Peptides against a protein of PDB entry 3WG5. Designs and how they scored, part 183

Target 1, 218 residues: chain A of PDB entry 3WG5
Amino acid sequence: LAKNIVYVAQIKGQITSYTYDQFDRYITIAEQDNAEAIIIELDTPGGRADAMMNIVQRIQQSKIPVIIYVYPPGASAASAGTYIALGSHLIAMAPGTSIGACRPILGYSQNGSIIEAPPKITNYFIAYIKSLAQESGRNATIAEEFITKDLSLTPEEALKYGVIEVVARDINELLKKSNGMKTKIPVNGRYVTLNFTNVEVRYLAPSFKDKLISYITD
Target 2, 218 residues: chain A of PDB entry 3WG5 as posed
Amino acid sequence: LAKNIVYVAQIKGQITSYTYDQFDRYITIAEQDNAEAIIIELDTPGGRADAMMNIVQRIQQSKIPVIIYVYPPGASAASAGTYIALGSHLIAMAPGTSIGACRPILGYSQNGSIIEAPPAITNYFIAYIKSLAQESGRNATIAEEFITKDLSLTPEEALKYGVIEVVARDINELLKKSNGMKTKIPVNGRYVTLNFTNVEVRYLAPSFKDKLISYITD

## One batch from the design tools (peptide; made by RFdiffusion4, then SolubleMPNN)

Design b2_p20_6_s3 (from b2_p20_6, 11 letters changed)
Fold by OpenDDE base, seed 4:
Structure b2_p20_6_s3 (fold): chain B 218 residues (1-218), chain C 218 residues (1-218), chain A 20 residues (1-20)
Amino acid sequence: as target 1 above (218 residues)
Amino acid sequence: as target 1 above (218 residues)
Amino acid sequence: SKYKGGGVILDFGTSPSSGK
């Protein structure tokens, strides 16, 4: 029996317009091959809100399930990364990772201090992050607190509070634990039950352009 | 009779968190000296939305009138610069400048094409730019079209449509034409009538830090 | 880097509180 394919790709660094292109490329490859899912190993300190919202939209428009996996241990889905996760079909985290800290900031002062976003922006992103949580059947109260309290969670806390679906040490444990789970948002208008019983894992490498832009933005 | 002071400072380049620090520093100096106003000579292609919104808030919190002057000829208040202008106490433009092109973008693709913002972001910025126009008694329909049509205007068009208050070739003409005008938003809760009949112009230089960051961001 | 683009960009940085 032909094995269902699961793609795995890594996205690391700041969320930028280039990160959108990475997501789009990776998801498109997985869509073209009718993959069972794509797993994005995410490690981000955050980045641009606009790029983030487009990534969320691209995930929501995916013809296949997109799993955000905060990986490896020591990685984070911070700020923009949390929104991306909350916009995805399934969230997994490795032990020793973090999620949250979604307070919109205007950047850093010359002394490295945060310049806070005005209440209008903060309130917009509160509404947005709550909508992502609600649409995905995740904890909207905690999603709000990711902004209002600048809350960061461990994988165990995030799972406990219903922010994420899986804690897994590696891809094999992720596939094992998520097998038979339903997507938290629809794929082509339907909630899909993930079938990882007989899958082939295919790793996608970053393009030359992906490597170059990561080098310029780091 | 002691001359009322008008400060003039230049802000050029991308709108960033550093640009907020420049606005804050310049406005603070002018506030400390109880200036009649500060004129910010603005030349920007745009930049960060978050920095822009904080700059708008900083202007709105100013203890003195803040005049945005798109200068010199060939300069623009593009994108984020338009929002800043619309959030200010008075907008002036030199002949041969432009304002508008406020379409929120996620950035540039690897081929240099614009990645469009999702409708949710676009709609948010439509609401925001319209609020700035309405609060300042400026043309909210044109403000919306700065996004929906990516509209850019000449100074003459912007004046005609009630987007800006003054077309002026230089600081002296600006002072002359704006003398006796009311601020478009309140200063400390009151609309102020500008008095430029007997003013001393003081130019503020960029700090060493301002110069360094401009050099890094150019 | 050629930020040619006059787009309104919102940035979400990492809060210093999350770096503990």
Scores: peptide ipSAE 0.034, ipTM 0.409, DockQ to the pose 0.299; fails the geometry check
Fold by OpenDDE base, seed 5:
Structure b2_p20_6_s3 (fold): chain B 218 residues (1-218), chain C 218 residues (1-218), chain A 20 residues (1-20)
Amino acid sequence: as target 1 above (218 residues)
Amino acid sequence: as target 1 above (218 residues)
Amino acid sequence: SKYKGGGVILDFGTSPSSGK
C-alpha cells in the first residue's frame, strides 16, 4: 500500500554529478518509503549534459512519480533544468520563475563569452529535448525553440503552451492542483493518477556532503 | 622573449567543471609568465563531456604549449582524459600508465551497471574524438576504437600506433625527449618547436579549493 | 569513490543574459 507520503527535497545550483547523487538519494529515500510522490524544488541555471541525462534516466527509472517544481519565485529551470523537467512525471512552476534557455554551449571563454556548441551537438540536443517532450506529451515545438531560439517562458506561458502541468504558489497549492492528475510519463510502465488526499509532507534535508559541495561550487 | 620556464601542475580525479577551472588557472599562470610550456600531470578515470570539451578548447586557446603527461605510473588518461590528451599540444605517458576506454555512457544505474549512451551520442563522440586525432596528426582509427572497442593502450602501444609522442619515466626524461619536437596542434596559429634547453621547472600547487574539491569528489 | 570511467557528457550552460 502506498503510504500517503509526499517527499519534498530541494536541488539548487548547477547540474553536476553531485546533483545526480542528490536526485538518486532523494528518489531512493522516497521509493524506499513507498511515497505517493517526491517533489523536487528545482532552482538551476543549468549545468552538465551528462548529469542531466543521468538525472532524466534516474527520474524515468523511479518507482514513484517525480514532480519537478521550479521554486521559489525567482528560481529557474534553465538549460539542463528544462531537460530534467521535461523528463519528469509532472512539472510545476511557481509564479515569478522561468523555464527554457536550452542552447547548448561548450562553456565560457576566459572573457566570459559563450563558446558555442558545434551544430552536431546542437542538433543532437534538439532531437533529445524533442523526444523528452514527445514522450511526456508536452509541446515538442516549444522544446525545440528552447534551443533554436534560446526561448525562455514564464509559468503562465509554459502552461498555456502545454510545456508544464501546474502553476502553484506553494507546495499546498501544488498538491491541491495536481491531485487527480495523471503522470506525463509512466511509473513502472503505467501512467499513475496522483492521489494527494490526506498526504503527509516530509522534507528531505541535504546531506552534509551536499551542503559542502554547494558551498564549494557557489 | 619566452622565459626558459616550464610549469608542471597536477590534475587528478574526475573531469568536472572544477577540473576546467584548474586547467584554466594553471594555463593562465603559465601564459602570464610567458612559459615555454606547461606540463599537466594527468591522472583521471574520466568524467564529464562538457568539462572535457571546455578543457580541450582551453588547451587549444592556450598562448603556450600544453603537454599532457599521464603520470605517475599506475595513472590513466581514461575516457575524458583521452580526449583532453588528444586535444593537447603533446602527449606523454609514463611507463605503467594507460590511455583510452572512451565509450560514452549516460552513467551508472543504482546497481552500478553502465547506462549506455544512445547511438546518436556515441556517434557524436566518435566524430569528435576522430576530429581531435586528425587535427593533431594522431591516429584517428585508434581514436575511434577507444570508443567502438572501448580500447585501452599501454604507453608503448600508444607510441607505436601514433596516439602519443613521448614515453618518459619522469619530467627530466620528458623534457629531454620532447626537446626539439613540434607541437601537434598550433599555438596562436603556428606549430611551435619546443625548446627545453636550460629550462627552469616550476611546480604549480593546487589551490585550497582544488584540494577541498578533490577531497569531496574522491 | 566508485565513479569509474564517466561517459563524455555535454554541458548545458545558460547563455549569459545579455545585460541590457
Scores: peptide ipSAE 0.040, ipTM 0.469, DockQ to the pose 0.352; fails the geometry check
Fold by OpenDDE base, seed 2:
Structure b2_p20_6_s3 (fold): chain B 218 residues (1-218), chain C 218 residues (1-218), chain A 20 residues (1-20)
Amino acid sequence: as target 1 above (218 residues)
Amino acid sequence: as target 1 above (218 residues)
Amino acid sequence: SKYKGGGVILDFGTSPSSGK
């Protein structure tokens, strides 16, 4: 029986315009193969808001389910990574990862202190992150607190609060636990039930350009 | 007679967190030498708002005058570059350069169309760019129109409208024309009269890291 | 490069994980 394909790709480092190109490339490959889903192993401290919003939009426009998997242990979906996760069809986390800390910052002052974003910007992102949570049927109060309290959660807490859908140690456990789950947002206007009963896992490697950009931004 | 030092450095490409590091490094070197000023030869299509705001703040905190020079011919201070210029102690442009086009965008849609920023963000940047223009005694109406009309100006138009202070073909003409001008914003709380009568020009080269980042972001 | 650099882009910096 022809195995449904599940793609797995890694995105690590800062969320930039190049990260958008990675997401677009990986999702496009999986779409072309009519994959059951793509799993993005995400490890990011954050990055650009525009790139993040574009990535969220690219995920929402995907012809296939996009699963954000915060992996490996020690990884984070911090700041922009949390928005991307909340914009995705399913969120998974490995034990020992984190999600949250979404407070917009302008940067660091000369003394190394964080320069906070003006209230207008903070309020925009509060509204945006709440909309992502609401649209995905996730905890919008916690999504707001990722900004207002700079809250970070463990996978177990995030699952408990209804921020994420799966805690899984590896891809095999993720596929097993997410089998039969509905996507939290529509795929082509419909909520899709994931079918991981007879799947082939295909790994996508980063391009040379992806590797070079990661090397410089890390 | 000990020549006053004027530093010249180039910043080219997208405005990013790395561009902030370049500005900080270059200004710090010039501050350490008690330079009369630093001239930043700027050529940018735009970039990150946070990096831009941090760069503006770094310029405003400078112990010496920071002159933004849109150079060479064909260069632009577009989007974030215009904000940086308006936040600086003096703006110069070479003939055949441009300034403006400051409309905040979220990015590009899949069809390549611009995704406009929400009105809240646009209004924030209108207020911000107007504040920069007002604080520097520049044309705040035109600064607003850089956003609301996505206006781009030639050096001659920008000078005519009171957006910039100097049109100059090269560093020597810039030094000559800006000699005796007051900074448009304070240096250490005081408006400074530039003294370029007996100066040594020192060029700062980009670091290896700066070159590598530019190569990847271009 | 499709990066027509025209937008003022906000960064979500991570708070430095207190690597203490």
Scores: peptide ipSAE 0.039, ipTM 0.507, DockQ to the pose 0.362; fails the geometry check
Fold by OpenDDE base, seed 3:
Structure b2_p20_6_s3 (fold): chain B 218 residues (1-218), chain C 218 residues (1-218), chain A 20 residues (1-20)
Amino acid sequence: as target 1 above (218 residues)
Amino acid sequence: as target 1 above (218 residues)
Amino acid sequence: SKYKGGGVILDFGTSPSSGK
């Protein structure tokens, strides 16, 4: 039996239009090869709401399961990263990572203070993040609290509260633990059962452009 | 009499957090030298609302007049660029440039279609862009129509309708035409009369990082 | 960068990157 392929790619740094291009490229490669899944190793402090929403939409339109893996230890799926994770087919986190801190902000003033989003914007994103959680069968109350309380969770807490599906130390443990799980959102209109029993892991390297942008946004 | 310095810097590409850093760096250099003004040659298709708002705030906090110059011919102050211009002390445009197209969007779907902003967000930015226009004594009705009608204007139209202050082919014509004009917003709490009679023009080059980001976002 | 990228921040949209 031909080995099913699982792609792994890293997306690091701020969520931008370029991050969307990375997601699109990586998912497209995996779609073209009819991969069993793509795992995106995500480490982000957050970023743009538009890019985030586009990435969520791109994930939802994926022809294959997209697994967001908050990795390596010390990484975060902060702010926009949490929304992306909640919009994905499966969320995994490595020990020592974090998820949450989703309060919409209008940015940072010169003094480094947060420019607060008006209540109208905050309420929009509360509704949006709750919809992502509800659609994926994840904890919508905690999703709201990621905004209203600026809550951040450990992997163990996130798992306990039903925000995420897997805590795994590495790709091998992730594949082992997620094997036989159903996607939390549909793939091509159906919930897919993941099959990682006989898979080949293929790593996608950043393009030269990807490396350059990551280097600059770090 | 020591020549007054006018700085000129180029900001090109998408409005991002890095664009904020560019504005901050350029304005800070000019502030340190007590320049008569800084002219930012702006060419942007738009970008992030947060970065835009931060840039507007940074301009408003400037110790010197910040002139936004939509330049060269073919350039635009589109979307976020229009807000930045409306938040500045003086707006100039070169012939063959454009300003407007300010409708808030949540980004672009995979098919390249615009993800529409919800009415609550649109209404927020209508109020915001109108405030920028009103505070600067510019046409608030046209500012609203930049959103509600996705209006784009030529330099001649923008001048005619009272959106901008100067149409100029180059820096020399800009300096000549804007000499003796008052800033449209305060500098350090007062409206300043520009004095370009005996000035030295100093060009600020992009940092290596600036060049690299511009190259990648182009 | 003082721009702490931690917030979900709205974009006004730029030309789609795919348009090139």
Scores: peptide ipSAE 0.038, ipTM 0.476, DockQ to the pose 0.364; fails the geometry check

Design b2_p20_6_s4 (from b2_p20_6, 11 letters changed)
Fold by OpenDDE base, seed 3:
Structure b2_p20_6_s4 (fold): chain B 218 residues (1-218), chain C 218 residues (1-218), chain A 20 residues (1-20)
Amino acid sequence: as target 1 above (218 residues)
Amino acid sequence: as target 1 above (218 residues)
Amino acid sequence: SKYSGGGIEIDFGTSPSSGL
């Protein structure tokens, strides 16, 4: 019996148009192989609203479950990363990671201070993040507070409040805990029960271009 | 008598945080040498609002005149580029270039369609672009229409409508035509009369990092 | 960079960024 494949890929750094291309490439590879799922190990301080919304759409259009895993310890799904997570089929976090701080900004001033988004932008993203939470059956009140209070949560808090589905130390624990869970949003219009019994884990490497961009942005 | 120096640097591509670093580096070099001015040859389809606002602030904080020159023929100061131009001490354009199309967007959908900014974002940037135009004594009505009508102008139209100050084919014609003009915004709190008599033109090369990023983004 | 830790940011563009 052909082993069910679970792909694992890493996405690290700011959410940009290039990050969208990484998501698209990784999900496409996993779709082509009819993988049981792809796990994206996410570590991001945030990024662009456009790229974020495109990534969310790409995840929602995936033919396979996309699991966002905030990993490794010390990683965050901050700002744009939280939206991406809330738009995904399952959210997992490693101990010592964080999620939240979703207040939209126009950028940073020359002195490094945040340029505040006007109330209308903030209200737009409040509505958007609440929609993502509601569609996924996650805590929409906390999702709103990720903006209104710039709230950040630990994995244990996020699980307790119904923001995320799994706390796991590594991929093996994640697969074990998420086995038999239903996706929080549909895959091809249907909620899918994850089957991680007798799976082969395959790691996707960044492209040469991915490595080069990471090398330049670090 | 020490020749007055005019620096020329090229900034091409999307407006990002890296583009801010380029502006900052180039302006800093010109400030250190007490240059008469720096001319930035700008060719951009747009970019990030944060980076744009930071670039505008960096230009406004410059100790020397910063001239935005939309160059070469075929180049544009589109979207974010228009805001940068309107925030500068002098705008020049080469024949066959364009300026405008300033409507803010949230990004592009997966199908390449524009994700519309909510009216509040649009209204914020209408106020912002009008402020830039008013502060520089440029046409604030046309600046508004760069957003509300997504208007794009030729150099000749932009000059005619009082959006820009110079149409020039090359650096030599630009220097000749702008000689004796006052900056449209203050330099260190004072409007400066440009003196391009007996100047040495010095071209700034992109850093190795700049070249590497350009190579990756092209 | 001064933009490290950027929140959700608004963009301007006339064309989709062609492929990096």
Scores: peptide ipSAE 0.035, ipTM 0.263, DockQ to the pose 0.350; fails the geometry check
Fold by OpenDDE base, seed 1:
Structure b2_p20_6_s4 (fold): chain B 218 residues (1-218), chain C 218 residues (1-218), chain A 20 residues (1-20)
Amino acid sequence: as target 1 above (218 residues)
Amino acid sequence: as target 1 above (218 residues)
Amino acid sequence: SKYSGGGIEIDFGTSPSSGL
């Protein structure tokens, strides 16, 4: 029996236009091969709001389920990463990871202090993050508090509050635990039941361009 | 019977990208030799958050147990050092050492006063440190208080509160006391029972580069 | 989106450059 394919790719670092290109490339490869899903191992401190919104759209337009996996232990889906996760078909977190801290900022002052976003922008992203949570059947109150209280959660807290679907130590545990789950948002207009029975895991390497830009942004 | 090898290496000073390189090198050597464990004698006042997070990830990705040993007496696992310890497979402290004081800062003002991190950053690191503690089965309340109260503990307090696993005067006592303990986090997805019966202790010297940069940062 | 366009730079950075 031809094994169903699950792709795994890593996205690490700041969310930028380049991060969008990584998501797009990885999802496109997985779509072309009619993969059962793609798992994106995400580790991000945050980044650009525009890039984040484009990434969310690209995930939502995916022909296959996109699982955001906050991985490895010590990784985060911080700020923009939380929005990306909330926009995805399934969220998993490894033990040791975090999610949240979603308040928009205009940047950092010369002394490293945050320049707060004006209320208009903050309110826009409150509405946006609540929408992502509501549409995915996740905790919209906590999603709002990711902004209003700069809330950050452990995997156990995020699971308890219904922000995420799975806590998993590794890809094998993730596949095992998420097998038979429905996607939290539609794929091609339908909620998909994940079938991770008898799957082949394929790792996607970063492109040369991907490696170069990660090297420049570190 | 071929003796099991335990590596011992020292990491001293500020946590930087170079400290990451030291951890990576030391762990890699110990992994290559299939060592029973590596003990990192840690003495740090703290350092960069990014470097710290990378170090924690490198420890958690180790193919062998990484024991953080706050050593010698008078040493500290201060700030970033506490996170590193909490991310490790086992924490030991020598008598006369300290752990804690984990509040993130943006830096120091010209008058030497601390520039406090904004709540967004502080809350992020609260979640992060709690996650490290929870996953390692260590006291997450105290881990949070390392930030919120700038808490610092003695080895006896840290042991009493379940932050650390061993108080040991030297490497021999550490090996004796930790023999038969399980790692507090998995190695290759499994909790390892430490076997320090009939071990050879091998000391890793700092590289020339390691010596040069410690000399520049001191 | 009015904020996805080129005008206001909005960042969600959690600065890993913080000292610990």
Scores: peptide ipSAE 0.106, ipTM 0.338, DockQ to the pose 0.087; fails the geometry check
Fold by OpenDDE base, seed 4:
Structure b2_p20_6_s4 (fold): chain B 218 residues (1-218), chain C 218 residues (1-218), chain A 20 residues (1-20)
Amino acid sequence: as target 1 above (218 residues)
Amino acid sequence: as target 1 above (218 residues)
Amino acid sequence: SKYSGGGIEIDFGTSPSSGL
């Protein structure tokens, strides 16, 4: 039986237009090969709301399931990373990772203090993150609290509260635990049941450009 | 004689993936209507290098001339904005505007201090900005100094040194002064002579999404 | 193979970076 392919790629650092390019490239490669899924190992402190929304849209347009995996231990899906995760077909987290802290900011002042987003912007992202949670059948109340309380959760808490679907130590455990799960959002208008019974894992390397970007953002 | 259309759109704030979306949308609209040109009224303190490079590429792929106009008085094409301008078919500036300060940074520390880009990154952008200047027949030495000296210029200086092509107080003066000028880079592989003799100016409004983004980035 | 020209993420500017 031909092995189903699962692509795995790493996206680390700030969420930017380059991160969009990375997502687009990685998902496109996996789509072209008709992969069973792509797993994005995500480690981000957050980033740009614009890039985040474009990434979410690109994930929603994916012809294959996009699994966000907050990995390795110590990684975060902070801020923009949480939105991206909530916009994905499945969320997994490794033990010792975090998700949340989604309050929008205008940036940092010259003294490094957060410039608060005006209520209008905060309310927009409350509505947006709640929509992502609702559409994916995830905890919309917690999604709101990721903003209103700047809440951050452990993998165990996030699983317990219905924010994420899997806690896994590595890719093999993720594949094992997510096998037979339905995607939380549609793939090409249909909820997909993941089949990881006979899978070949293919790791995608960053492009030269991706390496340069990560070097600039780290 | 059917009026040639010139589109005018404003792009203000940080250069981000949303700014790319704005450029793409605005240029696409103007391309679809076979406009004589699009003028982008640019006011930016800078932004993301990734978004900047994508914007430059989008401008280079434009089927019509893209004119960057640093406007209104008090506006800037700072940092990423300078690269975008140098990547465009024509640069104009209003009196009381600025261009330059192109030194790449990794960001701001928690205390608001600039995190310096490593020499490898700085050298990459030196090569990149010099290439943009050379390809457009603009002052590559000044382009380098925009990084190495973090140089900022007035419109009069920028014109004098061959960084920009036009100083204009408003769109009407810009159209008048740029009429009959050749684009500094090719449009679809050819240098275009701008024809603004019988022009209808069409202002493009920001999308609802664009308004939200500008509100987030301002 | 579309050379997806991967841009370099550099913050250019003194303005507060809008973050999520």
Scores: peptide ipSAE 0.020, ipTM 0.271, DockQ to the pose 0.134; fails the geometry check
Fold by OpenDDE base, seed 2:
Structure b2_p20_6_s4 (fold): chain B 218 residues (1-218), chain C 218 residues (1-218), chain A 20 residues (1-20)
Amino acid sequence: as target 1 above (218 residues)
Amino acid sequence: as target 1 above (218 residues)
Amino acid sequence: SKYSGGGIEIDFGTSPSSGL
């Protein structure tokens, strides 16, 4: 029986245009192989809003389900990472991870203080994050509070409040728990039922360029 | 006689992926019109390295000459802006502008101090900026010193040292001085002689999206 | 364009802005 493939790739660090290139490369490889899904192990403190929006769009345009998995324990889908997760086909979190803290900032002043985004920006991202939550049938009120209260949630809270779909300790538990779930957004215009029976897990390594840039940004 | 068109567009502020979108849009419009060239009036303190590299690539892939013009007086092509300029077909500067200060940083600490890029990053960008200078027949030694000494130059110094091609007070003087110059890098695989005789200057305004984002980032 | 979608360089979170 032709085993369905599930890809697993790691994306760690700040969300940048290079992070977009990583997402695009990983998803493209999985699309080319007609994978059942790709799991992105995400650990990010946040990053650029523009890169985030492009990543969300790339996920939404994916020909296969893209699962965002906040992993390992101690990882976060902070800020931009939350938007990416909310734009995905399924969200999972490992115990001891976090999601949220989505208040946009203009940057840091020369004295290290946060330069607050003007209300116009904050309001734009409130509308945007709520749209992502609504499109995916996730909690749009909590999505707004990720900005307005700078809220961060545990996996248990995020599951309870309907922000995420799965709490899983590892890839095997994730595959087991998400088997038979429907994607929270369409794949090629249709909601897909995930089939993780008799799958082969394939790990994608960072490219040399990915390693170089990660090394450069670390 | 069919007047050749020269486009002029302004890009101001931090170099971001949105700045890439602006460059891409502006150049695409000028390409579609088979313009003789596009002039980008650049004023930037710097920004993201990844966005910068994409902008450089977009300029190098342009079907028409892209002139970077550091304008008006008081403007800078600082940091990322210098890389963009060095990746372009021609650089001009207005009197009272500056170019350089290209030392990469990881960011600002919570106390506002610069987080130094590790030597690996600095060395990568030294090689990169030198490559841009060499490809364009510009001063690669000074390009390196833009990083290693955090060097900034006046237009007069930049011209003297062979970093830039033109010092011009305005668009009319720029067109006059650059008329008959060859591009410093190829356009569609060929070095082009600029023809600014009997040209129509067309100004490109920021899109609504551009204005919104500029307003958001200001 | 790969970069076309997300023009607002708003930093979300404690991203050490890798600045050039």
Scores: peptide ipSAE 0.131, ipTM 0.342, DockQ to the pose 0.130; fails the geometry check

